# Peptides against a protein of PDB entry 3JWR: the designs that were tried, part 68

Target 1, 323 residues: chain A of PDB entry 3JWR
Amino acid sequence: TRELQSLAAAVVPSAQTLKITDFSFSDFELSDLETALCTIRMFTDLNLVQNFQMKHEVLCRWILSVKKNYRKNVAYHNWRHAFNTAQCMFAALKAGKIQNKLTDLEILALLIAALSHDLDHRGVNNSYIQRSEHPLAQLYCHSIMEHHHFDQCLMILNSPGNQILSGLSIEEYKTTLKIIKQAILATDLALYIKRRGEFFELIRKNQFNLEDPHQKELFLAMLMTACDLSAITKPWPIQQRIAELVATEFFDQGDRERKELNIEPTDLMNREKKNKIPSMQVGFIDAICLQLYEALTHVSEDCFPLLDGCRKNRQKWQALAEQ
Target 2, 298 residues: chain A of PDB entry 3JWR as posed
Amino acid sequence: TRELQSLAAAVVPSAQTLKITDFSFSDFELSDLETALCTIRMFTDLNLVQNFQMKHEVLCRWILSVKKNYRKNVAYHNWRHAFNTAQCMFAALKAGKIQNKLTDLEILALLIAALSHDLDHRGVNNSYIQRSEHPLAQLYCHSIMEHHHFDQCLMILNSPGNQILSGLSIEEYKTTLKIIKQAILATDLALYIKRRGEFFELIRKNQFNLEDPHQKELFLAMLMTACDLSAITKPWPIQQRIAELVATEFWEQGDQVGFIDFVCTQLYEALTHVSEDCFPLLDGCRKNRQKWQALAEQ

## One batch from the design tools (peptide)

Design b1_p21_2_s1 (made by RFdiffusion4, then SolubleMPNN; from b1_p21_2, 10 letters changed)
Fold by OpenDDE base, seed 5:
Structure b1_p21_2_s1 (fold): chain B 323 residues (1-323), chain A 21 residues (1-21)
Amino acid sequence: as target 1 above (323 residues)
Amino acid sequence: MEEEKRQAEEERIKEFGEFYT
């Protein structure tokens, strides 16, 4: 395609020029081409292209395929969300110095998972999919959308000309796919809630050990969630704008719940309760976000900007809730 | 009062887990 030719021929700027190592990064001013260039730089600077012998054209095609399989008519869960999740992962690995704690296969899997974790998202949550009796709800009992996202990820990885994993051995390939699946499934917030207590307890007791395979898996899951929710850590103008996108998508679901299912939506998805957004954001930060970024900062102090950003945004939302 | 607050927090956490996309 013309798009592929343009991307493959383009000079890829440095990570410094693209500012993709910054926790304060914003994609708002970037074109689709620039987001693809950023993605190439992430793979290159993590040594994934060299270590796994990726062909440049194949990587370019894969990135464009992933981008194409996000819907444009979804307010929040689109390519830009996936790209921002991957950028946060890259920043956590580089600036947060987590790269040195992980294997190359784990890093490869996390980056692919971050970019792929919401593929073909429809702008509705698992509860809506279940209540609407969607065909996907018959295939999977739990984490319905996350299983679908993984299926889409696998489909793309196996598509002609998109096989970025062709340089891996059979064992490396199997390991990578296992980690990708676990990482995508970990973005189900319900699973995060179930598992986070174990992680926090290990940190609190100073018993956390990444050499333990179970604890490694747990950490990768927590890191995925931290990157997926990283909008809450961004500078206030960026956070506020992203919160509006999330609210738009949630209210669209709530409107559909009223119309299609004849149910009253929860406050989070109720357009009539827009005035509760600030207090709900404070509640979300306290209940879900703060403890996660505190724990992540204990694993790597260089991740402190995520925690600091979350705390600052809590103060801003609290001030709005008091008005 | 402390138990009621704890229950309310647990319910809120559960709600976020069930309804957040």
Scores: peptide ipSAE 0.348, ipTM 0.835, DockQ to the pose 0.349
Fold by OpenDDE base, seed 1:
Structure b1_p21_2_s1 (fold): chain B 323 residues (1-323), chain A 21 residues (1-21)
Amino acid sequence: as target 1 above (323 residues)
Amino acid sequence: MEEEKRQAEEERIKEFGEFYT
């Protein structure tokens, strides 16, 4: 395709030029081509291209395939969300110095997972899918969409000309897929809530050890969630704009819930309760986000910008809630 | 009162987990 030719022939700017190492990164000014270039740079600077012998054209095709399998008619859970999740992962690995704590396979898996974690997202949550009796709800009992996202990820990875993992041994391939699956599934916040207590307790007791396979898996899950929610850490103008996208998507679901399911949506998805957004954001930060970024910062102090951003945005939302 | 607050917080957490995507 013309898009593939353009991407494959383009000079990939440095991570510094692209600012993809910054926790304050914004994609708002970037074209789709530039987001793809950023993605190539992430793979390159994490040594994934070299270590796993990725062909440039195959990587380009894979990136474009991933991008293509996000829906354009979804306000928030689109390619830009996946891209920003991956960028936060990259920043956490590089600037946050988490790269030094992980294996190359774990890094590979996390980056693929971050880019893929919401593939074919429909702008509705698992609850909607269950209540609408969607065919996917018959395949999976829990984390319905996350299983679907992984299935889409696997489909793309196995598609002709998209096999970025072809340089791996059979064992490396199996390991990578396992980690990808776990990482994508970890983006279900219900699972995060279920598992986070163990992580926080390990941190609190100073018993956290990444050499323990179980604790490693737990950490990767927490890191995925931290990147998935990273919009909450962004500079206020960015945070506010992303919050509007999230609200738009949630309100679209709420409208569909009324129309298609004949139910009153929860406050979070109720367009008529838009005035509650600031207080709900404060509640979300307190209930879900703060402890995670505190714990992550405890694992690596260089991740502090995420925590600091989250705290600053809490203050901004609180100020709006008091008006 | 403390127990009620704890329960309310747990319910809020569960709600976010269920509805936040």
Scores: peptide ipSAE 0.350, ipTM 0.836, DockQ to the pose 0.359
Fold by OpenDDE base, seed 2:
Structure b1_p21_2_s1 (fold): chain B 323 residues (1-323), chain A 21 residues (1-21)
Amino acid sequence: as target 1 above (323 residues)
Amino acid sequence: MEEEKRQAEEERIKEFGEFYT
């Protein structure tokens, strides 16, 4: 395609020029082409292209394929969300110095997973899928969409001309796919809620050890969630804009719940309750986000900007909630 | 009262887990 030709021929700017190492990064000003260039830079600067002998054209095609398999008519869970998740992962690995704690295969898997974790997202949550008796709900009992996202990821990775993992040994390939699957499934927030207690307790007791395979898996899951939720850490103007996108998508679901299922939506998805957004954001930060970024900062102090951003946004939302 | 508060918090956390994507 012309898009592929343009991408493959383009000079990829440095990470410094693209500012993709910054936790404060915003994609608002970037074209789709620039987001693809940023993605190439992430793979390159993490040494993934070199270490796994990726062909440039194949990587370009894969990135475009991933982007294409996000829906354009979904307000939040689109390519830009996936891209921002991957950028946060990149920043956490580089600026947050987590790269030094992980294997190359883990880094490869996390980056692929971050880009792929919401593939073909439909703008509705697992609860809606289940209640609507969608065909996907017949395949999986829990984490329905996350399983679908992984299936889409696997489909793309195996598609002709998209096989960015072709340079891996059989064992490396198997390991990578395992980690990708685990990482994508970990983005189910319900699973995060179930698992985070173990992670926080290990941190609290100063017993956290990445040399333990189980704790490594747990950390990768927590890191994925931290990147997935990283919008809450962004500078206030960026946070506000993203919160609007999230609210739009949730309200769209709520409208569908009324129309299609004859269900009154929860406040989170109720358009008539938009005035509660500030207080709900405070609640979300307190219940879900703060402890995660505190724990992540304990693993690597260089991740502090995420925690600091989250705290600052809590203050901003609280001020709005008090009006 | 402390137990009630704890339960309410757990319910809120669960709600976020179920609905937030």
Scores: peptide ipSAE 0.358, ipTM 0.838, DockQ to the pose 0.357
Fold by OpenDDE base, seed 3:
Structure b1_p21_2_s1 (fold): chain B 323 residues (1-323), chain A 21 residues (1-21)
Amino acid sequence: as target 1 above (323 residues)
Amino acid sequence: MEEEKRQAEEERIKEFGEFYT
């Protein structure tokens, strides 16, 4: 395609030029092509292209395929969300100095997972899928959409001309897919809630050890969530804009819940409760986000900008809630 | 009262877990 030709022929700017190492990064000003260039840079600067012998054209095609398999009519859970998740992962690995704590296969898996974790997202949560008796709800009992996202990820990885993992050994490939699956499934926030207590307790007791395979898996899950939720850490103007996209998508679901399921939506998805957004954001930060970024900062102090951003945005949302 | 608050918080956490996916 013309798009592939343009991408494959383009000079990829440095990570510094693209600012993709910054936790304060915004994609708002970037074209789709520029987001793809950023993604190439992430793979390159993490040594994934070299270490796993990725062909440039194959990587370009894969990126474009991933982007294409996000829906354009979804307000938040689209390519830009996946791209921002991956950018936060890249920043956490580089600026947050987590790269040295992980294997190359883990890094590869996390980056692929971050880009792929919401593939074919429909703008509705697992609860809606279940309650609507969608065909996907017949295939999976838990983490319905995350299983679907992984299936989409696997489909793309196995598609002709998109096989970015072809340079891996059979064992490396199996390991990578295992980690990708675990990482995508970990983005189910319900699973995060179930598992986070163990992580926080290990940190609190100073017993956290990445040499332990179970703790490694737990950390990768927490890191995925931290990147997935990273919009809450962004500079206030960026946070506000993203929060509006999230609210739009949630309200769209709420409208569908009323129309299609004949149910009253929860306040979070109720358009009539828009005035509660600031207080709900404070509640979300307190209940979900703060402890995660605190714990992540304990693993690597260089991740502090995420925690600091979260705290600052809490204050901003609280101020709005008091008006 | 403390138990009620704890339960309410747990429900809120679960709600966030279900909806922010």
Scores: peptide ipSAE 0.355, ipTM 0.837, DockQ to the pose 0.442

Design b1_p21_2_s2 (made by RFdiffusion4, then SolubleMPNN; from b1_p21_2, 15 letters changed)
Fold by OpenDDE base, seed 4:
Structure b1_p21_2_s2 (fold): chain B 323 residues (1-323), chain A 21 residues (1-21)
Amino acid sequence: as target 1 above (323 residues)
Amino acid sequence: SSAEALRRQQEAIRLFGEFYS
């Protein structure tokens, strides 16, 4: 395609120029082409292209395929969300110095997973999919969408001309796919809630050890969630804008719940409760986000900007909630 | 009571987990 030709021929700017190492990164000003260029830079600077012998054209095609399999009519869970998740992962690996704690296969898997974790998202949560008796709900009982996202990821990875993992040995390939699957499934916030207590307790007791395979897996899951939720850590103007996108998508679901399911939506998805957004954001930060970024910062102190951003945004939301 | 507050917090956590997933 013309898009592929343009991307493949383009000079990829440095990570410094693209500012993709910054935790404060925003994609708002970037074109789709620029987001693809950023993604190439992430793979390159993590040495994934070289270490796994990726062909440039194949990588370009894969990126464009991933982007294409996100829906444009979804307010938040679109390519830009996936891209921002991957950028946060990149920043956490580089600026947060987590790269040195992980294997190349783990890094490869995490980056692919971050980009792929919401493939073909429909702008509704698992509860809606289940309650609407969607065909996907017949295939999977739990983490319905996350299983679908992984299936889409696997489909793309195995598509002709998109096989960025072709340079891996059979064992490396199996390992990578396992980690990708685990990472994508970990983005189910229900699973995060279920598992995070173990992680926090290990941190609290100073028993956390990345050399333990189980703890490594747990950490990768927590890191994925931290990147997936990273919008909450962004500078306030960015945070506000993203929160509006999230609210839009949630309200769209709420409207559909009224129309299609004949139910009153929860406050979070109720357009009539827009005035509660600030207090709900405070609640979300307190209940879900703060402990995660605190724990992540304990693993790597260089991840502090994520925690600091989260705390600052909590203060801003709290101030609005008090008005 | 502190117990009631804890229950409310746990319920909030559950709800966030359900609705953000």
Scores: peptide ipSAE 0.306, ipTM 0.842, DockQ to the pose 0.359
Fold by OpenDDE base, seed 3:
Structure b1_p21_2_s2 (fold): chain B 323 residues (1-323), chain A 21 residues (1-21)
Amino acid sequence: as target 1 above (323 residues)
Amino acid sequence: SSAEALRRQQEAIRLFGEFYS
């Protein structure tokens, strides 16, 4: 395609030029081409291209395929969300110095997972999928969409001309897929809630050890969530704009819940409760986000900007809630 | 009360865990 030719021929700017190492990064001003270039740079600077012998054209095609398999009519859970998740992962690995704590396969898996974790998202949550009796709800009991996302990820990875993992041994391939699956499934916040207590306890007791395979898996899950939710850490103008996208998507679901399911949506998805957004954001930060970024900062102090951003945005949302 | 605060926190956890996907 013309798009592939353009991408493959383009000079990829440095990570510094693209600012993709910054936790404060924003994609709002970037074209789709630039997001793809950023993605190439992430793979390159993490040494994934070299270490796993990725062909440039194949990587370009894969990126474009991933991007294409996000829906354009979804307000938040689209390519830009996946891209921002991956960028946060990249920043956490580089600026947050987590790269040195992980294997190359783990890094490879995390980056692929971050980009792929919401593939073909419909703009509705698992609860809606279940209640609407969607065919996917018959295949999976829990984490329905996350299983679907992984299936889409696997489909793309196995598609002709998109096989960025072709340079891996069979064992490396299996390991990578296992980690990708675990990472994508970990983005189900229900699973995060179930597992985070173990992580926080290990941190609190100073018993956290990445050399333990179980703790490694747990950490990768927590890191995925931290990147997936990283919008909450962004500078206020960025946070506010992203929050509007999230609200738009949630309200769209709420509207569909009324129309298609004849149910009153929860406040989070109720367009009529827009005035509750600030207080709900405070609640979200307190219930879900703060402890995670605190724990992550204990693993790597260089991740502090995520925690700091979260705290600052809590203050901003609280101020709005008091109005 | 502390019990009420805990219940509210648990409800928030449930809510966001269920709906933020």
Scores: peptide ipSAE 0.311, ipTM 0.848, DockQ to the pose 0.375
Fold by OpenDDE base, seed 5:
Structure b1_p21_2_s2 (fold): chain B 323 residues (1-323), chain A 21 residues (1-21)
Amino acid sequence: as target 1 above (323 residues)
Amino acid sequence: SSAEALRRQQEAIRLFGEFYS
């Protein structure tokens, strides 16, 4: 395609030029082509292209395929969300110095998972899918959408001309897919809530050990969530804009719940309760985000900008909630 | 009260865990 030709022929700027190592990164000013170029740079600078012998054209095609399989009519859970999740992962690995704590296969899996974790998202949560009796709800009882996202990820990875993992051994391939699946499933916030207590206790007791396979898996899950939620850490103008996108998507679901299911939506998804957004954001930060970024900062102090950003945004939301 | 604050936090955890995915 013309798009593939343009991407494959383009000079890929440095990570410094693209600012993709910055925790304060914003994609708002970037074209789709530039987001793809950023993605290539992430793979290159993480040594994934060289270590796993990726063909440039195949990587380009894969990136475009992933982007194509996000819906454009979804306000928040679209390509830009996935791209920002991956960028945060890249920044955490590089600037946050987590790269040295992980294997190349784990890094490969995390980057693929970050880009793929919301593939074909429909702008509705698992609860809606279940209550609407969607066909996907017949396949999976829990983490319905996350299973679907992984299925989409696998489909793309196995598609002709998109096989970025063709340079891996059979064992490396199996390991990578396992980690990708676990990482995508970990983005179900319900699973995060179930598992985070173990992680926080290990950190609190100073018993956290990445050499333990179970704790490694747990850490990768927590890291995925930290990147997935990283919008809450962004500079305030960026945070506000993203919060509006989230609210838009939630309100769209709430409208559908009223119309299609005859259900009164929760305040979070109720357009009429827009005035409660600031207080709900404070609640979200306190209940979900703060401890995660605190724990992540304990694993690597260089991740502090994420925690600092989260704290600053809490203050901003609290100020709005008091008005 | 501290009990009320804890209850509110638990409710928030439940709400966001169910609805934010």
Scores: peptide ipSAE 0.314, ipTM 0.848, DockQ to the pose 0.356
Fold by OpenDDE base, seed 1:
Structure b1_p21_2_s2 (fold): chain B 323 residues (1-323), chain A 21 residues (1-21)
Amino acid sequence: as target 1 above (323 residues)
Amino acid sequence: SSAEALRRQQEAIRLFGEFYS
C-alpha cells in the first residue's frame, strides 16, 4: 500500500527529536505517520529490531496493521490510546530505567502488548458487553474484551507479512506470547484491583524481588496498568483533553445503555452528570492511581515524573471539584 | 463508622474497576 511504502521509506527521527522518552509526551500534534515513526523508533532504541532480527518492512506492516485494527469511531480506546500506552512504556523503560530490570523478551512482549492491548475496542466496557449479551460474552466469562484484544493481537502477529516474531526461536516465541497474553489480560482494571495489594505489600515490606518469577509477572502487570492509565500523569492541558475523550466515550456508552439496554447509566457514564467529572477524577486518582505510581517510583525512582504528574492533576481536579 | 467508610471505599474501587475496563 501507499501508506506502507511511505512509512518504510521514511527516515525515522531520533527518540530525542520525537520526545518519546519524555513522560510529558503528547501525541496531539502528530500525524498517524508520525505515530508509526515513533513506534519504529521505540522498537529500534530498545534494540528489539536488531536482537530479534526484525525486517523493517515487516515491522512497518505490523505497526500499520495494529493501527488499522483500532476503530476510528471510538473516542478514547483507539490507536492513539494504544500508542500513548506504548510511549509511556518506552519512557518507563528508558527514562524510568526499567529496561535494566527486564529481559529483552519481556521488553518485546510489553511493547507489543502495549500497542495491542485494546485492539478492536468498541468503546464499551466489559460490563456492557456482558449485559448486552454480545457474542464475545459467550466466549469468555471474565476479562472479555482483554481476551478479544489478545486474540486480535495473535491474529495480526500470524498474518502474512506481519510476523515480527519470525526471528525468535520456538521457545522465545512461546515465552513472548505468554508474556503478551499476561500483559494484555492485566489491563483489565478489575484484575489490577485484585492483584495490586500483593504488589503494594511486597514494596511496603521491602520484599519485592524481580528475580522471583511470580513477582516478575506481578510487576509486569502493574507496569502495564501504570502505562495504560498514564494519561492521568500528563501535564494538565494534556490531562484535561484526554479526560474529555474518556468522558466522551463513557457518555457514548451511557447513551447506548439507555437506548439499547433501557438502563440508567452510572454517574461516570451519565452525560447529564458532567459536573461530577472533577470529583470523579479525584476519586479515580485516589482509589486507583496514586498508590500504583508511588509503588512504581519505589521500584525505580526515575519514574517519579509519573507520580508527580498524578499528584499535580489530583490538585487540579480537586480545585475544579470545589467550584 | 470506619468500617462503613471502608466498605464504601471498597465499593467505589470496585465500581471504578468495572467501569474503566
Scores: peptide ipSAE 0.307, ipTM 0.847, DockQ to the pose 0.388

